# Peptides against a protein of PDB entry 4JHK: the designs that were tried, part 88

Target 1, 212 residues: chain A of PDB entry 4JHK
Amino acid sequence: EDYKIQSFDLETQKLLKTALKDPGSVDLEKVSSVIVDQSLKDQVFSREAGRICYTIVQAEAKQTNGSVFRRNLLNRLQQEFKAREETRKRSTQEWVCLVSFICNIFDYLKVNNMPMVALVHPVYDCLFRLAQSDALKNEEEVDCLVLQLHRIGDQLEKMNVQLMDELFNLLRDGFLLQEDLSSMGRLLLLEILEFRAGGWKLSDTAQKYYYS

## One batch from the design tools (peptide; made by RFdiffusion4, then SolubleMPNN)

Design b2_p14_3_s4 (from b2_p14_3, 6 letters changed)
Fold by OpenDDE base, seed 5:
Structure b2_p14_3_s4 (fold): chain B 212 residues (1-212), chain A 14 residues (1-14)
Amino acid sequence: as target 1 above (212 residues)
Amino acid sequence: SAEEQALLEADANA
């Protein structure tokens, strides 16, 4: 398989390629650090990073029955999650990259074909933060919120329906009551409300209206 | 692992 790692220098590309095929021969702490660092800068890469991480985890498990990479990855995620408010204050772009990365790890890093339970509350906490009034007025944050709910909303709901109901209560209130939403932000909130109400899918008519 | 879950859950609930 080919992975989108052309944004890295040649040495790092070799490191990543080796990690994907022979994880026991490389410094997996360094590998995890490189992946997280790039994911915090590039939201597009963060999607690919989820796939890369899953592949490395599976390769290490098969090769040595080890979990060094996963441990380092989750420890780094814990650090970044803990500092999420500081990150948001410093850079909206870095904040939405962080949320995107955590959601992508939730989506791809399966254990026995199931989501990691440990990631459920961190993901919801990020989405709840994006649903606060001070975040809903920022189109970048609304874009991120809606994108993640499109990607993993159905999976998250299966893990905790009560939290999903509470989250969408906030989104409904934002749509109805908040005065400083952008035009696109308001449109996106309406779309995602309709998306969940429709069973986490859009009709052909709705798809054409919102995205064509 | 249980240890990894404990770390993430502890922070999320703090």
Scores: peptide ipSAE 0.028, ipTM 0.688, DockQ to the pose 0.129
Fold by OpenDDE base, seed 4:
Structure b2_p14_3_s4 (fold): chain B 212 residues (1-212), chain A 14 residues (1-14)
Amino acid sequence: as target 1 above (212 residues)
Amino acid sequence: SAEEQALLEADANA
C-alpha cells in the first residue's frame, strides 16, 4: 500500500516507512510527533495522516499487542485540542488543519472496528466552533466545516444524532440569517444542508454544480 | 482506554 509521505525529508520518510512495517524498531513517540506536526501544517496530509496512523496502530497491535503509538498520538491531540482557541486566533490555516486532522483521526483510527468514543465530543466541539457566526464569515473555515461533514458526517451522526441536529440548526440559521456570509460560503452551507437531507449523499449533477 | 477517554472527554465538556 502506498502512503503519501513525499513532503517529509528522506530521513523522516525512512522513519515512517519503518514504523508502518516494524513499529517496535522505532521511537513511536517521535513518529507520532512528526505526524501531528506535519498535519498541523498541511491539510492535505491531515487526510493521509489518519490512514497512516491507523496502519501503525494495527501494526503495533499485531507485533507487540502494544498501544504506545496510539497513546502518544492521542496525548498530543489532546494538547492541541485544548489549545484550539489560541491556535485559531494565531492562524486560521493552522486551526483548519487541526480540525481536519482530528476529523481524519476519527475517520480512520478505529478500535475493534468502531470509532473511538473519546473523539466524538472533541470532533463535534470543533465543528460547532466552525458553525459560530464569527467563523461562518470566513470562507476558509466554511470550506473546512463542509469538507469534514462530507467526509465523516454520516459516521458522526450515528454516534450522536442529537448533536448533529443541533449543529445543523446552527448551519441553517447561519444560512438564513447571517448577513456577512460570502456568496460561496452561503452556497456551501446550502449544499451541506441538502447533503444531509439526502442521507449524506448528493447526486452527481448537484455535486458538479456546487464544486465544479 | 478509560484514561484516554476521560482525558479527551474532560476537555470537550469543559
Scores: peptide ipSAE 0.028, ipTM 0.683, DockQ to the pose 0.128; fails the geometry check
Fold by OpenDDE base, seed 1:
Order: sequence, then structure tokens, then C-alpha cells
Structure b2_p14_3_s4 (fold): chain B 212 residues (1-212), chain A 14 residues (1-14)
Amino acid sequence: as target 1 above (212 residues)
Amino acid sequence: SAEEQALLEADANA
């Protein structure tokens, strides 16, 4: 398998490639740190990062039955999550990258083919933060919110339908009542409301209407 | 693990 790691220098690429095949031969704390750092800078990489992390976790489990990488990764995620408000204040871009990364880890990093229960509330907390009035007025945050719900909304709902109902109540209220939404933001909220109402699916025609 | 869950949940509830 090929992984999209061209954004790293050659030495780091070698490190990551080795971690993917022989995780016991590298510093897995360093590997996790590098992945998180890049994910906080590049939202596109966040998606790939989930796949990379899953592969490393599986490789380590097979090699040593260990979970050193996962532990280091989750510890770093915990640190970043705890500091999420400061990150948001410093950089909206880094904030949405963080949300994207944690959502993609939830999506890809399965344990025994099941979502990690520990990530459910952190993911919802991030999405609820994006659903607040001060965030909904920022198109970049709305883009992130809607993107994540498109990707993992159905899985999250299966984990906790009550939280999903509460989240979408906020989104509905934002759509209907908030005056300072951008035109695109309002359109995206409408689309995601319809997306869930349709069982987390939209027709090709509807997709074209909202995104063409 | 239980430890991992506890850590992440603790931060989420803070």
C-alpha cells in the first residue's frame, strides 16, 4: 500500500514507512508526534493520517501484541483536545484541522472492528463547539462541521442518538434563527439537515444542487 | 483500554 506522505522530508518519510512495516524498530512516540503535528497543519493529511495510524496500530499488534503507538497517539490527542479553545483562539485553521483529525481517527482507528468508545464524547464535544453561534458565523468552521457529519455522522448517531438529536437541534436553530450566517453557511446547514433526515444519504441530484 | 477511556472522558467532561 502507498501512503500520501510526500509533505514530509525524506528522513521523516523513511521513519513513517518503517513504522508502517516494523513499528518495533522506531520511536513510536516520535512517530505519533510527527503525525499529529502535520495533521494540525494540513486538513487533507488528516484523512490519510487516520489510515496511517490504523495501519501502524495493526502492525504493532501483530508484531508484539503491543499498543505503544496507540497509547502515545491518544495521549497526544488528549493534550490537543484539552487545549482546543486556545487552539481555536490562536488559529481557526489549526482548530478545524484538529477536529478533522480527531474525527478521522474515530473513523479509521477501529479496535476489534469497533469504534473506540473513548473518542465518542470528544468528537461530539468538538462538533457541539462548531455548532455554537460564534462558530456558525465562520464559514471555515461550518465547512468543517458539515464535512465531518457527512463522513462520520451515521457512525456517531449509532453510538449516541440523543447527542446527535441535541446537536441537530442546535443546527436547526442556527439555520432558522441566526442572522449573521453567510449565505454559503446557511446553505450548508440546510444541506446537512436534509442529509440526516434522509438517513445520512442524498441523491445525486441533491448533491449537485448544494455543491456544484 | 479502560485507562485510555478514562483519560479522554475526563478531558471531555472538564
Scores: peptide ipSAE 0.027, ipTM 0.682, DockQ to the pose 0.129
Fold by OpenDDE base, seed 2:
Structure b2_p14_3_s4 (fold): chain B 212 residues (1-212), chain A 14 residues (1-14)
Amino acid sequence: as target 1 above (212 residues)
Amino acid sequence: SAEEQALLEADANA
């Protein structure tokens, strides 16, 4: 499998590869920190990081029945989540990377083939933040919001339909009422509104219209 | 907030 770790130096790549195969032989706190740090800088990696994390979690569970990596990962995520407003203020890129990462963790880090319930509210909180007027005017944040909803919206709705309804009320209002949206931002909001209305799937026609 | 505490509880409830 390709875990897309080419952005790391060779030493770190070796560390990650070892963590994937023999997690008991490496410092899993360090591994988690490296993954989170890189995920905050590289959105492409943040997308793939969920799969990497899941693999390490499974490997450790199988090897030692331990959860050291998951614990360290979640602790770091907790820290970053708590500091999310400061992160957003400092760097929109890091903020959207953080959101992307936690959404991917939600997507990949399953327990008994189900999402971790404890991640639901934090994920929604991030998406609600992206749905605020000050965020909707930033195309990078809209891109992130729409992308995550495409990836995990159906799963999130299954976990809490009320929050999803509230979120999409904000998106609808943004689409209809907010004047400082970019043209692309408005288009993306329309698309995601239609996407949910269509059962969280795009028709071929819609796909061509919005993304060709 | 409740959301900020959720991640710390995730491991314990997994």
Scores: peptide ipSAE 0.049, ipTM 0.756, DockQ to the pose 0.437; fails the geometry check

Design b2_p14_4_s1 (from b2_p14_4, 6 letters changed)
Fold by OpenDDE base, seed 5:
Structure b2_p14_4_s1 (fold): chain B 212 residues (1-212), chain A 14 residues (1-14)
Amino acid sequence: as target 1 above (212 residues)
Amino acid sequence: SELDKLIDEDLAAF
């Protein structure tokens, strides 16, 4: 398997590669911290990080029947989630990276082929925060919100349709009533409203209109 | 199993 870890130095790359095939031979707390730190800086990597994390979890379970890596990963994720408002104030970029990472962990780190129930509310909390008026006026936050809903919206709805209905009520109101949305932000909100209404799918015509 | 127990503990801790 090929993993995109070129952004790390050679020593760290070696550490990650070893963790993927022989997790018992490395410090899994250190591995988890390295992955989280990079995911909070690079939104593109955060998606790959989800896949990497799943592989390490499976490898450790198979090798030692342990869950040291997952425990450290989830503990760090909880810490970052609890500090999310401070992160948002400090850096919009770091905030959207955090949301992206949490959503990607939800998407990839499944247990018994099921989403982690414990992540459902934290994910919704992040999306609801992005749906507030002060966030909707920032195009970078709207981009993040819409991207995550495209990736995991259908899965989240299956976990809690009531929360999804409430979230989209906010998005509808933002689209209709908020005056300080950017043109692109307003367009993206309309697109995601149509996306869900179409069963989390876009027609060929809509795909061309919004993304071509 | 031991793994299942650890998973439950991790989920509860989040």
Scores: peptide ipSAE 0.030, ipTM 0.697, DockQ to the pose 0.115
Fold by OpenDDE base, seed 2:
Structure b2_p14_4_s1 (fold): chain B 212 residues (1-212), chain A 14 residues (1-14)
Amino acid sequence: as target 1 above (212 residues)
Amino acid sequence: SELDKLIDEDLAAF
């Protein structure tokens, strides 16, 4: 299986490849730091990062029954999450990358085929932040919000339907009441409202309407 | 599970 790590320098690529196959032979703290750093810069990579992280976790568990990588990864995520408002203030791009990364870790880093319960509230906190009026003004944040809900909304709802209802109440209100949404932002909100109403599925016809 | 507990401890500050 190939991993999309072309954005890294060759030395780092080698480090990551080694971590994927022989995690015991590398500094897993360094590996986790590199993955998080890049995920905060590249939203596209954050999706792949989730898969990479899962693979390293599995490899380490199999090789040494260890969890050094996961611990370091989650500790770094916790640090970034705590500083999320500062990050948002500094860079919208880094903020949406952070959200994307946390959501992708939620999606991929499962225990017994179930999402980590500890990540449920942090994920919702991020999505609720994106659903606030000041964030809905920014198309980049709306894009992120809708993308994450498309990816993990169904899973997240299973973990806490009450929070999902509350979140979508905010999205509905934003769609109906907020005047300074971009045209695309408003369209995306409508689409995601319909997406959930349809059982987290979008017909081919609807997909063409919204995305073609 | 025991693993879930360990993970939750790592994420206790969330």
Scores: peptide ipSAE 0.034, ipTM 0.704, DockQ to the pose 0.151
Fold by OpenDDE base, seed 1:
Structure b2_p14_4_s1 (fold): chain B 212 residues (1-212), chain A 14 residues (1-14)
Amino acid sequence: as target 1 above (212 residues)
Amino acid sequence: SELDKLIDEDLAAF
């Protein structure tokens, strides 16, 4: 299977490829660090990172019944999550990358083909933070929020519909009441409101309307 | 389920 890891140098690419095939032959702590570091810099990579992580977890489990990679990955993720407010203050870009990565781990790193229950509240916490008034006025944060809800909103709702209702109450209020939203931000909020209302689906007509 | 428990431990501080 091919993975999009061209952004890494050749040595790191080799490391990742080896981890995917023979995780016992590499330093899995280093592998996890590399993946997290890159995911915090590149929001596009964060989605691929989720798939890579899942594959490595499966490979290690099959090879040694171990979980060294997952442990290191989740420990690092936990550290970043705990520091999320400081990260947001320092760099909006790093903050949205963090949110994207957490959401993509939720999306790809399944247990028994189900989402990890332990990630539900952390994911919602991130999305709720993006839904606050001070974040909604930042288009980069709105972009992130809407993107994640498009990707994993249906799965998150299945895990906790009450939290999703509360989240969308904030989004609706933001759309209707907040004065300092950008035009694009307001459009994106309306789109995601309709997206959920349509069962987490968007018609081709609506897609063209909001994104053309 | 055992994997779930391990993951929950890893994420207990979230």
Scores: peptide ipSAE 0.033, ipTM 0.702, DockQ to the pose 0.150
Fold by OpenDDE base, seed 3:
Parts: sequence; structure tokens; C-alpha cells
Structure b2_p14_4_s1 (fold): chain B 212 residues (1-212), chain A 14 residues (1-14)
Amino acid sequence: as target 1 above (212 residues)
Amino acid sequence: SELDKLIDEDLAAF
């Protein structure tokens, strides 16, 4: 399988490719660090990072029955999650990259084809933070929120429908009551409300309207 | 499974 890792230098690309097929021959702590660092800077890479992480986890389990990569990855994620408010204060871009990465790990790093239960609350915590009034006024944060809900909303709802209902109550209130939303932000909130109401699906006509 | 438990334990600090 081909992976989109062109954003890395050639040496790092080689490191990642080796980790994917022969994880026992590389420093998996370094590999995890490189993936997390890049994911915190490049939101486009975050989705690919999820697939890469899953493949490395499976390869290491098969090769050595080990979990060195997963442990290092998750420990780093825990650290970044705990510091999320400081990250948001420092850089909105880094904050939305962090949220995107956590959501993509939830989406791709499954066990027995099931999401990791321990990630459910952390993911919701991030989405609830993006749904607060101070975040909804920032179009970059709204973009992130709506994107993640399109990607993993249906899976998250299956894990905890009560939290999803509470989240969407905040989004409806933001759409209806908050005055300092951007035009695009308000449009995106309306779209995601309709998306969930339609069973996490959107018609081709609606898709063209909201994303033309 | 045992693997599921180990993964959940790794994320206990979240």
C-alpha cells in the first residue's frame, strides 16, 4: 500500500517506510515522535498519519508481539491533550491540528475493528471545546469542528448518543443565538446540523450548495 | 480481548 509522506525529507520517508514493513529494525520512539510532530503542524497529514499509525501497530504486533510504537504514540497524545488549552492560547493552527490528529487516531487506530473506548471522552472534550462561543467565532475552529463531525460523528454517536445530543444542543444554540459568527461559520453549523439530522448523510444537491 | 485491555490501559491518563 502507498502512503502520502512526500512532505517529509528523504531520510524520514525511508524511516517511515521501514517502520511500516519492518518495525523491529527502527527506533519506534523516534518514529512516533516524527509522526506526532508533523501532525501538529500539518492538518492534511493528520488523516494519513492515522493510517500509518494503524499499519505500524499491526506490523509490530505481528512481528514481535510488541506495542512500543503504540505506547509512545499514546503517551505523547496524552501529553498534548493535557496541554490543549495552552496550545490553543499559543496557536489556533496547532490546536486544530491537535484535534484533527486525535480524531484521526480514533478513526483509524481500531482494535478488532472497534474504536478505542478510552478515546471517546477525550474526543468529545475536544469537540465540546470547539463548540464554545469563544471558539465558534473563529472560522478556523469551526472548520475543524465540522470536518471532524463529518469524518467520525456517526462513530462517536454510536459510542455515546447522550454526549452527541449535548454537543449538538450547543451547536444549535450557537447557530441561532451567537451574533459574532462569520457568514461561513454560520453556514457550516447549519450544514452539520442538517447532516446529522439526515443520518450523517448529505444529498448531492446540498453538498453542492454548502461546498460550492 | 487482552489487546483491547492493554490499549485502554495505555489511554487511562486521558
Scores: peptide ipSAE 0.033, ipTM 0.701, DockQ to the pose 0.120

Design b2_p14_4_s2 (from b2_p14_4, 5 letters changed)
Fold by OpenDDE base, seed 5:
Structure b2_p14_4_s2 (fold): chain B 212 residues (1-212), chain A 14 residues (1-14)
Amino acid sequence: as target 1 above (212 residues)
Amino acid sequence: SELDKLIEEDLENF
């Protein structure tokens, strides 16, 4: 299988390829750090990172029955989550990369084929932060919020419908009442409101209207 | 932390 790791230097690419095939032969703490660092810089990579992480977890479990990589990954994720407000203050781009990464880990790393319960509240906390008035005025943050809800909204709702209702109450109020939304931001909020109302599905007509 | 505890509980199910 091909993994999109061309953004790394040659030595790091070799490290990642080895981790995917023979995780017992590399420093899995270093591997987890490399993946997290790149995910915080490149939002496109964050999606690939989830797939890579899942593969390494499965490979380590099969090879050594170990969970060193997953433990290090989740520890680093927790550290970044705790510092999320400082990250947002420093760089909106890094903040949305962090949210994207957390959501993609939620999407790919399952326990008994179910989402990790420990990640439910952290994910909702990130989405609620993006739904605050000071974030909704920033198109980059709205893009991130809507993208994550498209990807994992149905899974999150199954974990806690009350929190999802509260989140969408904020989004509806933002759409209706907030004056400093960008035109695209307002359009995206309307789309995601309709998306959930339609059972986390978009009709062909709506798809063409919003995304063609 | 409380989150660490929750993560550890999930890890036990892997």
Scores: peptide ipSAE 0.024, ipTM 0.662, DockQ to the pose 0.898
Fold by OpenDDE base, seed 2:
Structure b2_p14_4_s2 (fold): chain B 212 residues (1-212), chain A 14 residues (1-14)
Amino acid sequence: as target 1 above (212 residues)
Amino acid sequence: SELDKLIEEDLENF
């Protein structure tokens, strides 16, 4: 299994590999911090972090019935979420990485094969923030928004369809009414509107049209 | 915070 940890130095890679296999032998607080830090800098890793985290959680649970890693991870995630507006102000890149990370954790870190209820509103909050006019004008934020909805929209809707309806009302309004969208941004909004309308799926032809 | 509470609840469910 490839966890795509090449962006870390060799020592940190070793740490992560050990955490994945023998979590009791490493500082899991440090591991969680490293994962979060890198997820805020690297979107590629941010997309993969959830799977890594899930594996570590499972490994620790199996090995010691512990939850040190998960606790530290979620605590750090909460801290970053609370500071999300400052993060956005400081760096759009870090902001979209944060959103990606939160969504990825939502996707992978499940309880009884169900998403964590605690993450539902935080995820929606992030997506709603991306759906505001000041964010929709930024193609990087639109890319993030649409990507996350492609990845977890169906799951998220199952958790709260009313919020999803509200979110997509904003997206429709943005698509129709906002003047300073880029052409690509507008296209992406249209695509995601159609994506949901089609039951969170697109034909291969449609996918090629929007993303070729 | 409410989030803290929710996280704790979910942690208990793991």
Scores: peptide ipSAE 0.025, ipTM 0.658, DockQ to the pose 0.901
Fold by OpenDDE base, seed 4:
Parts: C-alpha cells; sequence; structure tokens
Structure b2_p14_4_s2 (fold): chain B 212 residues (1-212), chain A 14 residues (1-14)
C-alpha cells in the first residue's frame, strides 16, 4: 500500500514506513508528533495523515495490543483543540489545517468500524466556529468549512442530526443575511446547502457549476 | 467495547 509521504525527508519517510509495518520498532511518540506537526502545516496532507494514523493504530494493536501511538496522537490533538482560538488568532492557515486534521482523524480513525464518538462534539465545535460571522467573511475559512462538510458531513449527521440542523441554520442565515461575504464564499455556502439537501450528493452538472 | 472506553478516556477533556 502506497502512502503520500514525499513531503518528508528520507529519514522521516523511513521512520513512517517502519511505523506502518513494525510499530514496535520505532518511537511512536516521535511518529505521532511528526504526523501532527505536518498536518498542522499542510491541509492536503491531513487526509493522508488520517489514513496513516489508522494503519499505525491497527498495526500496533495487532503487534502488541498496544495503544502508545493512539494515546500520543489523541493527546496532542486534544492540546491543539484546546488552543484552537489562539491558533485561529495567530494564523488562519494553521487553524484551517487543525480543523482539517481533526475532521480527517474522525473520518479515518475508526474503532470497530465506527466513528469515535468522543470526536463528534470537537468536530462540530470546529465547524460551528467556522460558521460564525467573523469566520464566514474569510474565504479561507469558508473553503475549509465546505470541504469538511463535503468529506464527512454525511457521517456527522448520522452521529448527531440535531447539531447538523443547527449548523446549517447558521449557514443559511450567513448565506441570506451576512453582507460581507465574498462572492465565492456566498456561492460555496449555497452549494453546501444544496449538497445536504440532495442527500450529501452533488450532480455532475452542479459540480461543474460550482467548482469549474 | 473496552477499546472504545480506552479511546474515550484519551479524549475525556476534549
Amino acid sequence: as target 1 above (212 residues)
Amino acid sequence: SELDKLIEEDLENF
């Protein structure tokens, strides 16, 4: 199985590859730190990071019934989540990377083939933050919000439909009432409203309209 | 499951 880890140096790539195959032979705290650090800088990597994390968790569980990697990963994630407002204030880019990473961990790090219930509220908290008026005026935050809802919205709704309804009430109000949205931001909000209304599916025609 | 409980404990303060 191929993993997209070309952005790392060769030594780190070797470390990650070894962690994927033989997690007991490497420093899993270091591995988790490297993955989180890169995920907080590269939103594109965050999705691959989720898949990598899931594989390492499974490999360690199978090899030693251990959970060192998962513990370090989730503890770091919790720390970053707790500091999310400061992160947002410091760097919009790091903030959207954090949201993306949390969402992708939710998407990939399954337990018994089910989403981690403990991540549901943290994910919604991030999405609700992106749905506030001060965030909706920033196109980078709108891009992140819409991207995550495209990726995991259907799963999140299954976990808590009431929170999803509340979230989309905010998005509808933003679309209709907020005056300082960019043209693209408003278009993206409309698209995601239609996306959910269509059962979290988008026709080929609509895809071309909104994203071409 | 027991694994679920352990994971939830790791995320107790989220």
Scores: peptide ipSAE 0.027, ipTM 0.672, DockQ to the pose 0.149
Fold by OpenDDE base, seed 1:
Structure b2_p14_4_s2 (fold): chain B 212 residues (1-212), chain A 14 residues (1-14)
Amino acid sequence: as target 1 above (212 residues)
Amino acid sequence: SELDKLIEEDLENF
């Protein structure tokens, strides 16, 4: 299979490729660390990271019945999540990368094609933080929020519709009442409100209106 | 599943 890992140096690429095919022959703690570190720097990579992580988890389970990679990955994720407010304070970019990574792990790292229940509240916590007034005024945070809701909103709602209703109440209020939204931010909020109202589906007309 | 239980255990601190 082809994975988008060209952003890494050649040695690290080799490490990742080996982890995907023969996880028992590499240091899976190191592999997890490399993936998390890159995901916290590159939001685009975070989606690929989710797929890579799932593949490694399955490969290790099949090869050695082990869970070293998953354990280290999730431990690191817990650490980053706990420090999320400090991360946001330090760097908006790192913060949105963290949110993106957590959401992509939720999306890809499934068991029997089901999301991990333990990630539901952490994901919602991140999205609720992005829905606060101080975050909605930042276009980078709005971009992240809307992107994640497009990707996993339908799945999250199935896990907890009450939290999703509360989240979208905040988004509606932000759209209607908050004065310091950017033009694009306001447009994105309107779009995502329509997206959910339409059953987490965007019509061709709406797609053209908002994104062309 | 058994795997799900193990994963949930790993996430107990979230």
Scores: peptide ipSAE 0.028, ipTM 0.666, DockQ to the pose 0.119

Design b2_p14_4_s3 (from b2_p14_4, 5 letters changed)
Fold by OpenDDE base, seed 1:
Structure b2_p14_4_s3 (fold): chain B 212 residues (1-212), chain A 14 residues (1-14)
Amino acid sequence: as target 1 above (212 residues)
Amino acid sequence: DELDKLIDADLAAF
């Protein structure tokens, strides 16, 4: 099975592979750290990281009924989340990577095949932050916001439709009223508004219109 | 259910 870990050095790849098969034989704190660190640097990896994390969690649960990896992972995420404003100020790239990673953990790290309820509000908090006027004027943040809503919007809405309504009120206001949006940003907001209105799906025609 | 409790505890500060 390929988990797309080629970006790591060979030693770390071996560590991750061992964690996936025999989590009890490795330092799971170290494993969680390297995954989080890489996810904060590489937004593309963050999605794969979610799948990797889920597999390790399942492997550890099966092997020892333990949760060392999950605890370390979530504690680190919590720390990063709490410092999110400082991260955003320091680096927009790291901030959007953080949001992407949290959203991907929400997407992949299921409990009894259901999203973790504890992550719902943190995810919404991140998306609401991206929906503020000072963030909507930044294309990188708009890209992140729209991407996450494409990936997990339907799941999030099922968890709390009221928050989703409030979020999209902000997005509609941004689209209609905010004057310093980029042309691409405005286009992306319109697309995501239509995406939700269409039941979290786009027609082929709409897909070509916005992304071709 | 027990796992949910553990996860909730881990994420209590969120």
Scores: peptide ipSAE 0.035, ipTM 0.711, DockQ to the pose 0.150
Fold by OpenDDE base, seed 4:
Structure b2_p14_4_s3 (fold): chain B 212 residues (1-212), chain A 14 residues (1-14)
Amino acid sequence: as target 1 above (212 residues)
Amino acid sequence: DELDKLIDADLAAF
């Protein structure tokens, strides 16, 4: 199995590879820290990070029946989540990376093939924050919001349809009423509204229209 | 069973 870890230095790559195969032989706290740190810098890596995390969790559980990695990962995630407003103020990029990472952990880090219930509200909180008027005017935040909803919206809705309805009410109002949206931002909001309305599916024609 | 307890503890901590 191929994991996209070429962005790390050679030593870190070896560390990660070992963690994936023999987690008991490495410092799993360090591994979790490295993954989180990189995920907060690179939104593209966030998707891969979720998969990597899941694999390490499963490997450790199988090897030692332990959960050191998951515990450290979730603790760090909680810390970053609690500081999310300060992160947003400091750096939009770091903020959207944080959201992306949380969403991808939700997507990949499942227990008994089910999403972690404890992550549902944190994920929604992030998405609701992105749906506020001060965030909708920033195209980078809109991009993040729409991307996450494309990736995990269907799963998230299954966990709490009421919150999803409330979220999309905000998005609809933003689309219709907010004056300082960018042209692309407005287009993306319209697309995601249609995406959900279509059962979290998009026709090939519509996809090309919005994203080509 | 023990693993499940650990998982529950981690989830509760979040």
Scores: peptide ipSAE 0.031, ipTM 0.699, DockQ to the pose 0.115
Fold by OpenDDE base, seed 3:
Structure b2_p14_4_s3 (fold): chain B 212 residues (1-212), chain A 14 residues (1-14)
Amino acid sequence: as target 1 above (212 residues)
Amino acid sequence: DELDKLIDADLAAF
C-alpha cells in the first residue's frame, strides 16, 4: 500500500514507512509527535494522516497487542483540543488544521468499523465553533467547516442527528441573516445546506456550479 | 470490545 508522505524529509519518510510495517522497531511516541506536528501545519496532509494513523494502530495491535501509538496520538489531540481557542487566536491556519486533523482521525481511526463514540462531541464542538458569527465571516474557517461536513457529515449525523440539526440551524441563520459573509462564504453555506438536504449527495450539475 | 474500552478511556479527557 502506498502512502503520500512526500512532504517529509527522507529520514522521516523512512521512519513512517517502518512504523507502518514494523511498529515495534521504532519510537512510536516520536512517530505520533511527527504526524501531529505536520498535521497542525499542513491541512492537505491531515487526510493522509488519518489513514496512516489507522494503519499504525492496526499494525501495533497485531504485532504486540500494544496501544502505545494510539495513546500518544490521542493524548496529544486532547491537549491541542483543550487549547483550541488559544490556537485560533494565534493563527487561523493552525486552528483549521487542528479541526481538519480531528475530523480525519474521526473518519479513519475506527474500531470494529465504527467511529469512536468519544470523538463525536469534540468534533461537533469544533464545527459549532466554526459556525459562530465571528468565524463565519472568515472565509478560511468557512472553507474548513464545509470541507469537513462534506467528508464526515453523514457519519456524524448517524451518531447524533439532534446536534446536526442544531448545527445546520446556525448555518442557515448565518446564510440568511449575517451580513458580513464573503461572497464565496455565502455560496459555500448555501451549497452545504443543499448537500445535506439532498441526503449528503450533490448532483453533477450542482457540483459544477459551486466548484467550477 | 476490550480494545474499544481502551480507546474510549484514552479519549475520556475530551
Scores: peptide ipSAE 0.033, ipTM 0.712, DockQ to the pose 0.119
Fold by OpenDDE base, seed 5:
Structure b2_p14_4_s3 (fold): chain B 212 residues (1-212), chain A 14 residues (1-14)
Amino acid sequence: as target 1 above (212 residues)
Amino acid sequence: DELDKLIDADLAAF
């Protein structure tokens, strides 16, 4: 398997490759820290990080029946989640990376082919934060919100349709009532409203309009 | 088994 880890130095790349194949031979706490740190800096990597994390979890379970990596990963994720407001104040970029990472972990790190129930509310909390008026006026936050809903919205709705309805009520109100949205932000909100209304799919006509 | 217990513990801790 090929994983996109070229952004790390050669020593760290070797560490990650070893963790993927022989997790019992490396410090899995260090591995989890490296992955989380990079995911908080690079939103593109956070997608790959989800896949990497799932592979390491499966490899450790198979090799030693252990869960050291997952435990450290989830503990770090919880710490970052709890500090999310401070992160947002410090850096919008780091905040959207955090949201992206949490959503990607939800998407990839399945247990018995099911999403982690414990991540449902934290994911919704992040999306609700992005749906507040002070966030909707920032195009970078709107981009993140819409991207995550495209990726995992259908899965999240299956876990809790009531929260999804409440979230989209906020998005509708933002689209209709908020005056300081950017033109692109308003367009993206309209697109995601139509996306869900269409069963989390875009018609050929809509896809051409929004992505041509 | 032990793995299931660890999974439950990790999920509860979050």
Scores: peptide ipSAE 0.031, ipTM 0.709, DockQ to the pose 0.116

